# Ledger of designs, part 127: peptides against a protein of PDB entry 5HB3

Target 1, 150 residues: chain A of PDB entry 5HB3
Amino acid sequence: RQMQDRCMSEYNQRIRNAPEGSIDPFRMACYKIIGRCDLSNRSLDGLQTDVNDWIWLQFNLARETDRSLELAGESYGLAELQASIREIGLKHFPKTAAEDTNGSFGMFFYLQILAGMFEQAIAYLYPFSYVDAVHFAIALTYYGLLRPVD

## One batch from the design tools (peptide; made by RFdiffusion4, then SolubleMPNN)

Design b1_p27_6_s4 (from b1_p27_6, 12 letters changed)
Fold by OpenDDE base, seed 2:
Structure b1_p27_6_s4 (fold): chain B 150 residues (1-150), chain A 27 residues (1-27)
Amino acid sequence: as target 1 above (150 residues)
Amino acid sequence: SFLKKLQEKIEKYWELGAPVVNEKLLS
């Protein structure tokens, strides 16, 4: 907690006082992750990142904590993460099999699974790959994650 | 195993989708 408080303080000072572009992007990333500073910006500007880094960041920033105890005054939880995944899907992934040109539908399926959107994930996958959708549905049902549809 | 096959499918999905996300979301 002491380290978190220090990170938050330093982050605020640097954002206000440092010349534009002079702040070490890695240091800013540390403040964001450890200090939970500026959670509205869930990107790491100035760093070379890929989808693996992105997904790691999203899930680390999304915490199921009591909002009343959030020191940063900002909360980012599962609901916000799910909303972000939906938005990404709408913008960047195929909505129908006819729109699929590069086979990227599976990535969006998996992102929904990671975010706990199991029913939506299966429903999405079904028109792209019937067999895969059935297989994943069986597995999710077995583990009690998918609700049977009447 | 059945679960291993599912894991392989996920890995394939990731390989196919990663370039799309890298290009569209992170550029």
Scores: peptide ipSAE 0.279, ipTM 0.834, DockQ to the pose 0.794
Fold by OpenDDE base, seed 4:
Structure b1_p27_6_s4 (fold): chain B 150 residues (1-150), chain A 27 residues (1-27)
Amino acid sequence: as target 1 above (150 residues)
Amino acid sequence: SFLKKLQEKIEKYWELGAPVVNEKLLS
């Protein structure tokens, strides 16, 4: 918490006093991850990042915290992450099997799984790959993450 | 094993989908 407080303090100070883009991107990342500063911006501009980094960041930022204990003026939890994933899906991934050209649907399926959107993930995958949907449904059901169909 | 097969599927999905998300990050 002490580190978090300090990160927030430094972040606020730098945002007020530093020109845009002058802050070390790595330091900015630290402020976001540790200090949970400016969670509305979940990108790391100025760093060479890939999908792995992006996913890692999203899930690390998506913390369930008590609002009363949150130092940031905003909260970012699982619900917000799920909303973000939905938006990404709508924008960048095929909505139907007919729209699938490169098999990228699986990534969106997996993102939904990671975000705990199990029923939605299976429902989404089903029209693209029946076999895969069934296999994952079995697994999810086995682990109690998916309610079996009557 | 069954789980291993599922892992392989995920790896495949990741391989195919990563470029799409990367494109998003670069846009």
Scores: peptide ipSAE 0.277, ipTM 0.831, DockQ to the pose 0.760
Fold by OpenDDE base, seed 1:
Structure b1_p27_6_s4 (fold): chain B 150 residues (1-150), chain A 27 residues (1-27)
Amino acid sequence: as target 1 above (150 residues)
Amino acid sequence: SFLKKLQEKIEKYWELGAPVVNEKLLS
């Protein structure tokens, strides 16, 4: 708690008072991860990152916590993460097989799976790869994760 | 095994999709 409060205090001070371009990106990353600062911005600006770093960050920031008990005043849970993934899908991934030019649909499928969006993931994959969709559906059903889809 | 086949599919999906995410989302 003390560390988190300190992070919040320092973050607010830096954001308000620091000269432009003077903030250490690594320090800001620490404030975000530990202090839960500025959860609306779930990126590490100023740092070289890849998709592995990105997905790690999203899931670390996402917490199933009662909003009333959120110490930082901002909440970010699974529902918000799922919403973000949907938004990313709409913006950067093919909607239909006809739009697929580079085979990236599988990545979006996997992101949905990671976020627990099992039914949506299978429904999305089906028109791109029938065989793969069936195989994953069988596996998800076996583990009790997939509900019957209408 | 069946699970191994699924893992291989995921790995392939990641291989194809990672450049897209890196370019479009993280640039």
Scores: peptide ipSAE 0.274, ipTM 0.832, DockQ to the pose 0.728
Fold by OpenDDE base, seed 5:
Parts: structure tokens; C-alpha cells; sequence
Structure b1_p27_6_s4 (fold): chain B 150 residues (1-150), chain A 27 residues (1-27)
């Protein structure tokens, strides 16, 4: 907690008082990850990032802890992560097989799987690839992650 | 193996979808 408190303090101080462009983006990233500062902005400005970094960040920020104990006054857990993934899906990924132009549906499927949205993921994948949906459904069922339904 | 085949599918899905996320969400 001491480190977290320090990060929060320094983050707030630098955001308010530091001259434009004087803050090390890496330092700010550390404040966000360790101090959980400004959880409403889950991006790393000033750093070159890709989807791997994005996913890593989302899961590291998504803490399944008592929200009342969050020092930042903001909470970000699994529910918020799932909501974010749903939003991304609605905006940027095909909703039906007819809308598929680049085969990116699989990424949205996988994002849902990572977020524990197993039933939704399988349901989404089914119209794009029946065979893949069945195979993943079998695997998920085997590991007790999927409830068999129509 | 069955699991290996699933892994390969996931890797393919990631390859195809990564540009979408990179361009639309991170730029």
C-alpha cells in the first residue's frame, strides 16, 4: 500500500503541476498500474502499444478485490472489463457472418473467452464457424466452463 | 492433438483480429 499511495500522490501532483511534455510516459504507466490511478482511462499515452499490451493492461487493471478498498476511488473489475469487451465488439467487430470482411470475428471470440464470457463467445462464433464453435464448446464443457445449451 | 488444433485456431484468430484492435482502439 505504501508504494500505491506514493504512486497516487506523485501521479496527482505531476498531472496537475508538471509542464506539458515533461512527464515520462513510462513513469505515468507505472503510476497507473501500481497506483491504479485514473482507471477510467485504461490506455498508455505517449507509449507505443499494441493489442498484446492492451490486453495485458486490461487484465492487470481488472482487480477482483473489494471495491470499497480501492484507494483511487475508482473500481475496475471483471464486470467492467466484460462491459468494455462488449462495447468493443459492438463498435469494431462483425455482428453477423454477412458483415465479416476480414475474418476478425475470431479476435472478438477470443476476447470474450479471455474475459470469461464463454457462453456468449460460443454463441457469437457459431454463425461464423460452426465447426470451431463446436470444438471450443466441447473443450470448454470438458473443463467445466460452459453450460450445455441450445 | 485436439488442444493443439484449438491453439492453432486461436493463433489464427489473433493474427487476423490484431490489426483491427491496433487501428481502431489504440490509434
Amino acid sequence: as target 1 above (150 residues)
Amino acid sequence: SFLKKLQEKIEKYWELGAPVVNEKLLS
Scores: peptide ipSAE 0.266, ipTM 0.825, DockQ to the pose 0.758

Design b1_p27_7_s2 (from b1_p27_7, 13 letters changed)
Fold by OpenDDE base, seed 3:
Structure b1_p27_7_s2 (fold): chain B 150 residues (1-150), chain A 27 residues (1-27)
Amino acid sequence: as target 1 above (150 residues)
Amino acid sequence: SLEELLKKLKEYWEKGKSYLQEFLDKE
């Protein structure tokens, strides 16, 4: 679309010519969200954001479209989002119950469920909360969202 | 029920949102 083309053009011009940190953060956000510019950086620098904003951004940027038709040089879909969540999990969340000191495992479980990583989510939750893992497994199976375990 | 599961997810969100915010602030 015409607006997206203009966003891409302006973004490329500004990133090359503008002094570092001089671009309006809101304008940068527009280029990223609407123009899909620089999708490798999925943060809104210079803006006061919270966890809700972060989650919203991750999923809105993860557009599932025909990559061959995308104007942007970079593609970011559900698969890339899932990969990012896996990476976040490896870096910032407990791997075992012994590592869990603050109950943060639930948040990582939540992120995986939100991203449709159902099998991985259940497997992850199991050592932390057997009861919850079983409950979710039954429900996900009932709704046809959980695949048979290999 | 689905409602019960959504409630559990909400609980996990409420408990973990502060932790997620902490490492987001560091990057």
Scores: peptide ipSAE 0.325, ipTM 0.860, DockQ to the pose 0.753
Fold by OpenDDE base, seed 4:
Structure b1_p27_7_s2 (fold): chain B 150 residues (1-150), chain A 27 residues (1-27)
Amino acid sequence: as target 1 above (150 residues)
Amino acid sequence: SLEELLKKLKEYWEKGKSYLQEFLDKE
């Protein structure tokens, strides 16, 4: 907690006082991850990142904390992550099998699964691959992650 | 099985990671 407070303090100070672009991007990353600073921007500017880093960041920033203890004016938990994934899906992934040209539907399914959006994930996958959807549905149900259909 | 499930997820990841990277680079 003390570390988080310090990070937040330093971040605020640097944002106010440091010249534009002068802050070490690695330090900024630390402020974001540890200090929960500027959670509205879930990218690491100035760092060479790939899709793996992006996914890692999204999920690690999505921390469930007591809202009353959140130092940042912003909160980012699982719900916000799920909302973000939903938005990404709407913008960048195929809605129907007819729209799929590159097999990207699986990635959106994957993201939904990672975010615990199991029912939505299965529903989404079904029109693209009914076999896989059924397979996942059975498995998820078996592990108690999907509610059985009555 | 869980193994089969994870295998399929991995396949989806491998197939889709380039696409995800592409639009992330554009943002």
Scores: peptide ipSAE 0.332, ipTM 0.863, DockQ to the pose 0.817
Fold by OpenDDE base, seed 2:
Structure b1_p27_7_s2 (fold): chain B 150 residues (1-150), chain A 27 residues (1-27)
Amino acid sequence: as target 1 above (150 residues)
Amino acid sequence: SLEELLKKLKEYWEKGKSYLQEFLDKE
């Protein structure tokens, strides 16, 4: 608690007072991850990152906590993450098999699965791969993760 | 099996990671 508060304080001071480009990107990353600072910006400027780092960051910043208990005054939970995934899907991933030119549909399916969007994931995958969609649907249902369709 | 499903997910990841990386690079 004390460490988080300190991180938040230092982060706020640095972003306001430090000259542009003078702040250590690694330090800022620490403030974001530990201090939960500036959760609306889920990028790590000045750091060399890849897709794995991006995925890690998105999911680690997401917290399933009571918003009233959020120390940083900002809240970013699973719901916000899911909303972001939906938005990414709408903008960047094929919606139909005819739109798929590079096989990227599976990645969006993957992201939805990671975000716990199981029903949507199965529904999305179905037109691209019927067999895989059914296979996943059966398994997810078996483990109680997929709600039955009415 | 669950293992087969995880393998499929891995395949989807391997096929799509370059696309996602490209997307992230453009943002």
Scores: peptide ipSAE 0.319, ipTM 0.857, DockQ to the pose 0.818
Fold by OpenDDE base, seed 1:
Structure b1_p27_7_s2 (fold): chain B 150 residues (1-150), chain A 27 residues (1-27)
Amino acid sequence: as target 1 above (150 residues)
Amino acid sequence: SLEELLKKLKEYWEKGKSYLQEFLDKE
């Protein structure tokens, strides 16, 4: 907690007082990742990142911790990550097979699986690939990750 | 098999990563 408070203080001071572009982006990244500062912004400004880095960041920030130990407004867990992925899906991925022109549906399926959104992932995949959806459903059920329908 | 499913997931990733990257670059 003391470390987080200090990080938050330093982070806020730097973003307010330092000239634009003068702050070490790696230092700012450390404040975000270690100090959990400014979790509302889940990007690393000033750093060249790819999709792998982005995914890594999302999952690392989505820590399941005791919220009582975190500063107010800096809580970000699995539920928030799942909500974010859902929103990304709604904005950028096809909703139906008819909308799919480039085969990008698989990526959204992948993101949902990573986030533990198994039921939603299967439901989403089904209209795009019946065979794959069934295979994944069977496997997820076998491993106890998907609840069978009564 | 689990291996086959993981392979399929990898294929989905490989096919879709560029698409996702394009949107991330715009934000």
Scores: peptide ipSAE 0.309, ipTM 0.853, DockQ to the pose 0.766

Design b1_p27_7_s3 (from b1_p27_7, 11 letters changed)
Fold by OpenDDE base, seed 3:
Structure b1_p27_7_s3 (fold): chain B 150 residues (1-150), chain A 27 residues (1-27)
Amino acid sequence: as target 1 above (150 residues)
Amino acid sequence: SMEDILKKLKEYWEKGKEYLQEKLLEE
């Protein structure tokens, strides 16, 4: 659409020509969210944001559409979001129960569930909480969301 | 039940939100 084209043009012009840090953070956010500009950077620099804002942004930037029909030069869908969550997990969350010192494993489980990574989520949760993993596995299976284990 | 699942997810969120916030600020 015409609006997106204009957003992309303005974004590219400003990012190249504007002094560093001089661009209104809210304007940049609009270009990113509405214009889908620079989707490789999924943060809102210069804005006071929290975890809720971050999660909202990640999922709203993810478009489950035909990539061939996207106007934006960059594509970001569910697969890319899932890859990002995997990366965050590898960097910041415990891999085993022995590494868990603050109970943060549940948050990574939550992120995986939110992103539809059900099999991986259950497998991850199992060593931390057997009971919870079994409960979630039963429920996910009941609702047809969990695939049979190979 | 779905309600139990949502409750557990909420618990995980409440326990981990501060941790995730801290890690996101480091980047």
Scores: peptide ipSAE 0.360, ipTM 0.880, DockQ to the pose 0.793
Fold by OpenDDE base, seed 4:
Structure b1_p27_7_s3 (fold): chain B 150 residues (1-150), chain A 27 residues (1-27)
Amino acid sequence: as target 1 above (150 residues)
Amino acid sequence: SMEDILKKLKEYWEKGKEYLQEKLLEE
């Protein structure tokens, strides 16, 4: 992909040569999204972003591509996204109902669902809200996203 | 129903979005 290659080249050049803070953050965003530059940093520095932007970015950067076509030594696909979600869960979200003080468990469930971690999501949700967990399990099973328990 | 599921997901989002923003974007 010529565009991607160009973006990568420009990104590297600017990172090396441009004065700190002189790079247009929107341009940097383009390099990241299109050129897949610096995927280890999944934040958009210099831009006013919210949680919606963050989620959007995480999932849009998680592209399933032929690894052989990746220009950078970095790859970020669904597996990496799922790993990231797991890490976020371990770091920031309650492990048990007893640890939940603000009802944030649902957000982690939500993230897991978005990332296709259906079995893990249901398992996680169950101790917090068994009713919801069962409801989601039934729905996911109906749509073929969750394997029925034998 | 799918509608119920989506509604619940939305509820979870609304309840947790501020928390997530705090933890992931304000550190």
Scores: peptide ipSAE 0.364, ipTM 0.879, DockQ to the pose 0.784
Fold by OpenDDE base, seed 2:
Structure b1_p27_7_s3 (fold): chain B 150 residues (1-150), chain A 27 residues (1-27)
Amino acid sequence: as target 1 above (150 residues)
Amino acid sequence: SMEDILKKLKEYWEKGKEYLQEKLLEE
């Protein structure tokens, strides 16, 4: 707790007082990850990152805890993550099979699965690949992750 | 099987990772 508070304090001080571009990007990343500072900005400016890093960051910053118990002044939980995934889907991924030109639909399915959006993931995949959707549905149901449709 | 499921997820990842990279990180 003490460390986290210190991180937040230092982060706030640096972002306000340091000249542009003078802050060590790695240090800022540490403040974000450990101190949970500025959770609304889930990018790591000044660092070379790839899609793996992006995925790691999104999910590691998410916390499935009561907001009242959040140590930091900001909260980013599963609900916010899921909302972000939905937004990404709406913006960047095909909504129908006819819109799919590069086979990217599977990635959005993948993201939804990672975020625990199982019902939505299956529903999304169905028009793109019936066989795969059924296969995943059976598996998820077997493991108690998918709720049956009435 | 679970193995088949994981394999399929891997395939989806491999096919889509470049697309996601372009959309989220390279813009």
Scores: peptide ipSAE 0.358, ipTM 0.877, DockQ to the pose 0.768
Fold by OpenDDE base, seed 1:
Structure b1_p27_7_s3 (fold): chain B 150 residues (1-150), chain A 27 residues (1-27)
Amino acid sequence: as target 1 above (150 residues)
Amino acid sequence: SMEDILKKLKEYWEKGKEYLQEKLLEE
C-alpha cells in the first residue's frame, strides 16, 4: 500500500508537471504495471507496442486482488477485463457471419477464450463455424470449463 | 484432441492478429 501510494503520487506529479515528451515512457510503464497507476488507461503511451504487448498488458493489469488493498479507482480485475473484451468485440468484430469479410471472427473468439468467457465464445463462434464451435464445446466440456446444458 | 484445439486457436490468432493490431492502433 505504501509503495502504491508513493507510485501514484510520483506518477501524478510527473504527468502534471513534466513537459510533454520529457518523461521516460518506460518509467511510466513501470508505474502503471507495478504501481497500478492510472488503470483507466490501459495503453503505454510513447512506446512502440504491438498486439502481443497489448494483450499481455491487459491480462497483467487484470489482477484479482483484495480491493481493500488498492487505491480507490484503481481496481481492475477479471470482470473488468471481460467487460473490456466485450466492448472491443462490439466495436471491432463482426456480429454475424454475413458481416465477416476478412475472417477476423476467430480473433474475437480467441480473446474471449483467453478471458475465460467460454460460453460466450462458443455461442459467438457457432454461426461462423459450426464444426469448430462443436469441437471447442466438446473439448471445453471435457476439461470442465464449459458446463453442459441440462 | 487438445493439440488440435491449440492448433486451431493458433490459426485464428495468425489470421486475426494483424486485423486486431490495426484496429487497436486506430484508437
Scores: peptide ipSAE 0.350, ipTM 0.873, DockQ to the pose 0.803

Design b1_p27_7_s4 (from b1_p27_7, 14 letters changed)
Fold by OpenDDE base, seed 3:
Structure b1_p27_7_s4 (fold): chain B 150 residues (1-150), chain A 27 residues (1-27)
Amino acid sequence: as target 1 above (150 residues)
Amino acid sequence: SEEEIKKLLEEYWEKGKEYLQEKLLEE
């Protein structure tokens, strides 16, 4: 607890008082990941990151802890991650096969699967690839991950 | 099979990773 409090204090102090561009981005990343500071900003500014790093960060920050035990005023769990993925989908991914120009629909499907949004993922994939959607639905059902749609 | 599912997911990843990277940089 003391370490977390110190991390939070240092993080806040640096964000407020440090000249722009003078903050070590790796140090800030450590405060964010370990100290769970400023979870509303889930980007690592100043670092050369790729999609793998981004996904890794999202899932590592999405900790389901008892909200009552979290010292950080901000909670970020699976539900918040799922909400973020939904938002990304709405902003950046095709809604219909007609809108798909680059084959990116599969990535959004993949993100939904990673986040445990199985029913939504299958529903999304269906208009793009019927065969793939059926295969995934069968597999997910076999593993008990897909609930029957009432 | 699980292996077939993994291969399909990998294919989706490889096709979409560049697109997602571009969109993440825009934000």
Scores: peptide ipSAE 0.268, ipTM 0.829, DockQ to the pose 0.848
Fold by OpenDDE base, seed 1:
Structure b1_p27_7_s4 (fold): chain B 150 residues (1-150), chain A 27 residues (1-27)
Amino acid sequence: as target 1 above (150 residues)
Amino acid sequence: SEEEIKKLLEEYWEKGKEYLQEKLLEE
């Protein structure tokens, strides 16, 4: 608890008082990942990152913990992650097969699967690839991840 | 099969990773 409070205090002080570019990006990353500071900003400023790093960060920051038990003043769980994935989908990914020009639909399907949004993922994939959607639906049902429709 | 599913997911990843990275950098 004391460590978490100190991390939050130092993080907030540095972002407010330090000149731009003077803060060690790695130190700030530690405050975010370990101290869970500023969870509303799920990026690592000043660091060269790729899509793999981004995905890793999103899922590691997401924790299914009781909000009352969160040591940090902020909470970010699976529900918030899923909401973020939905927003990314609405903003950046095709909604229909006619909108797909880059073959990017599969990536959004992939993100939904990672976030445990199985029913939504299958429903999304179906108009793009019937065969793939059915294949995944059967597999997910077999593993008990997709609920059968009555 | 599980292997076929993994391969299909990998294909989706390879096709979309650059697109997603570009979109994330725009934000």
Scores: peptide ipSAE 0.299, ipTM 0.845, DockQ to the pose 0.833
Fold by OpenDDE base, seed 4:
Structure b1_p27_7_s4 (fold): chain B 150 residues (1-150), chain A 27 residues (1-27)
Amino acid sequence: as target 1 above (150 residues)
Amino acid sequence: SEEEIKKLLEEYWEKGKEYLQEKLLEE
């Protein structure tokens, strides 16, 4: 991809040669999103971002590409995103209902659903809210996203 | 129903968004 190669080249040049803080944050974001530059850092420095932006970025960076075509870019796909979500869950979200004090479990469930981690999401939600877990399980099954347990 | 699922997801989002925001800022 010509655009990707150009972005990568410019990114590498700027990161090495540009004075600290002189690079336009928006341009850096473009390099990251389009050029697949520095995907290990999935934050946008210099931009005011919120959780919505963060989620948007994570999923947009997680592109299903033929890795053979990503000649110049880093590989970051759904699998890597799912791994990241797992790590975030382990680090920041309650593992049991007893640990939940603010109702944040639903957010982790939501993130897992967004990442296509349906089985894990339902399994996670179950101890927090049986009713909700069953409700989602039925829905996911209806849409063919979850296999019912025999 | 789909609407019920959407509402439930929205509730989860509203309850958790600030928490996630805070945790992400800690990183």
Scores: peptide ipSAE 0.310, ipTM 0.851, DockQ to the pose 0.845
Fold by OpenDDE base, seed 5:
Structure b1_p27_7_s4 (fold): chain B 150 residues (1-150), chain A 27 residues (1-27)
Amino acid sequence: as target 1 above (150 residues)
Amino acid sequence: SEEEIKKLLEEYWEKGKEYLQEKLLEE
């Protein structure tokens, strides 16, 4: 807790007082990841990141910290991550099979699965690939991740 | 099988990773 508070203080101080370009992007990344500073901005400015890095960052920031223990900072948990994934889906991914021109639907399905949005993922995949949706549904059910609706 | 599911997920990833990267860079 003391470390987090210190990180937040340093982060805020540097953002406000440091000349432009003087802040080490890696240090800022550390403040964000370790100190959970400025979680509303989930981009790592000044660093070249790929999709893998982006996904990694999203999941690492979405730590289930007991909201009760996050005294000082913005809370970013699984719910917020799921909301972010939904937003990305609405903005960038096809909603219907007719809109799918590049086969990107599978990626959105994948993101939803990673975020634990199993029911939504299956529902999304179904109109694009019936067979795949059924296979995933069976598998998820087998592992107890998908509950059959009574 | 679990292996088939993993393979399918991998295929989805490979097909969509470039698209997602492009969209994320646009933001």
Scores: peptide ipSAE 0.296, ipTM 0.842, DockQ to the pose 0.819

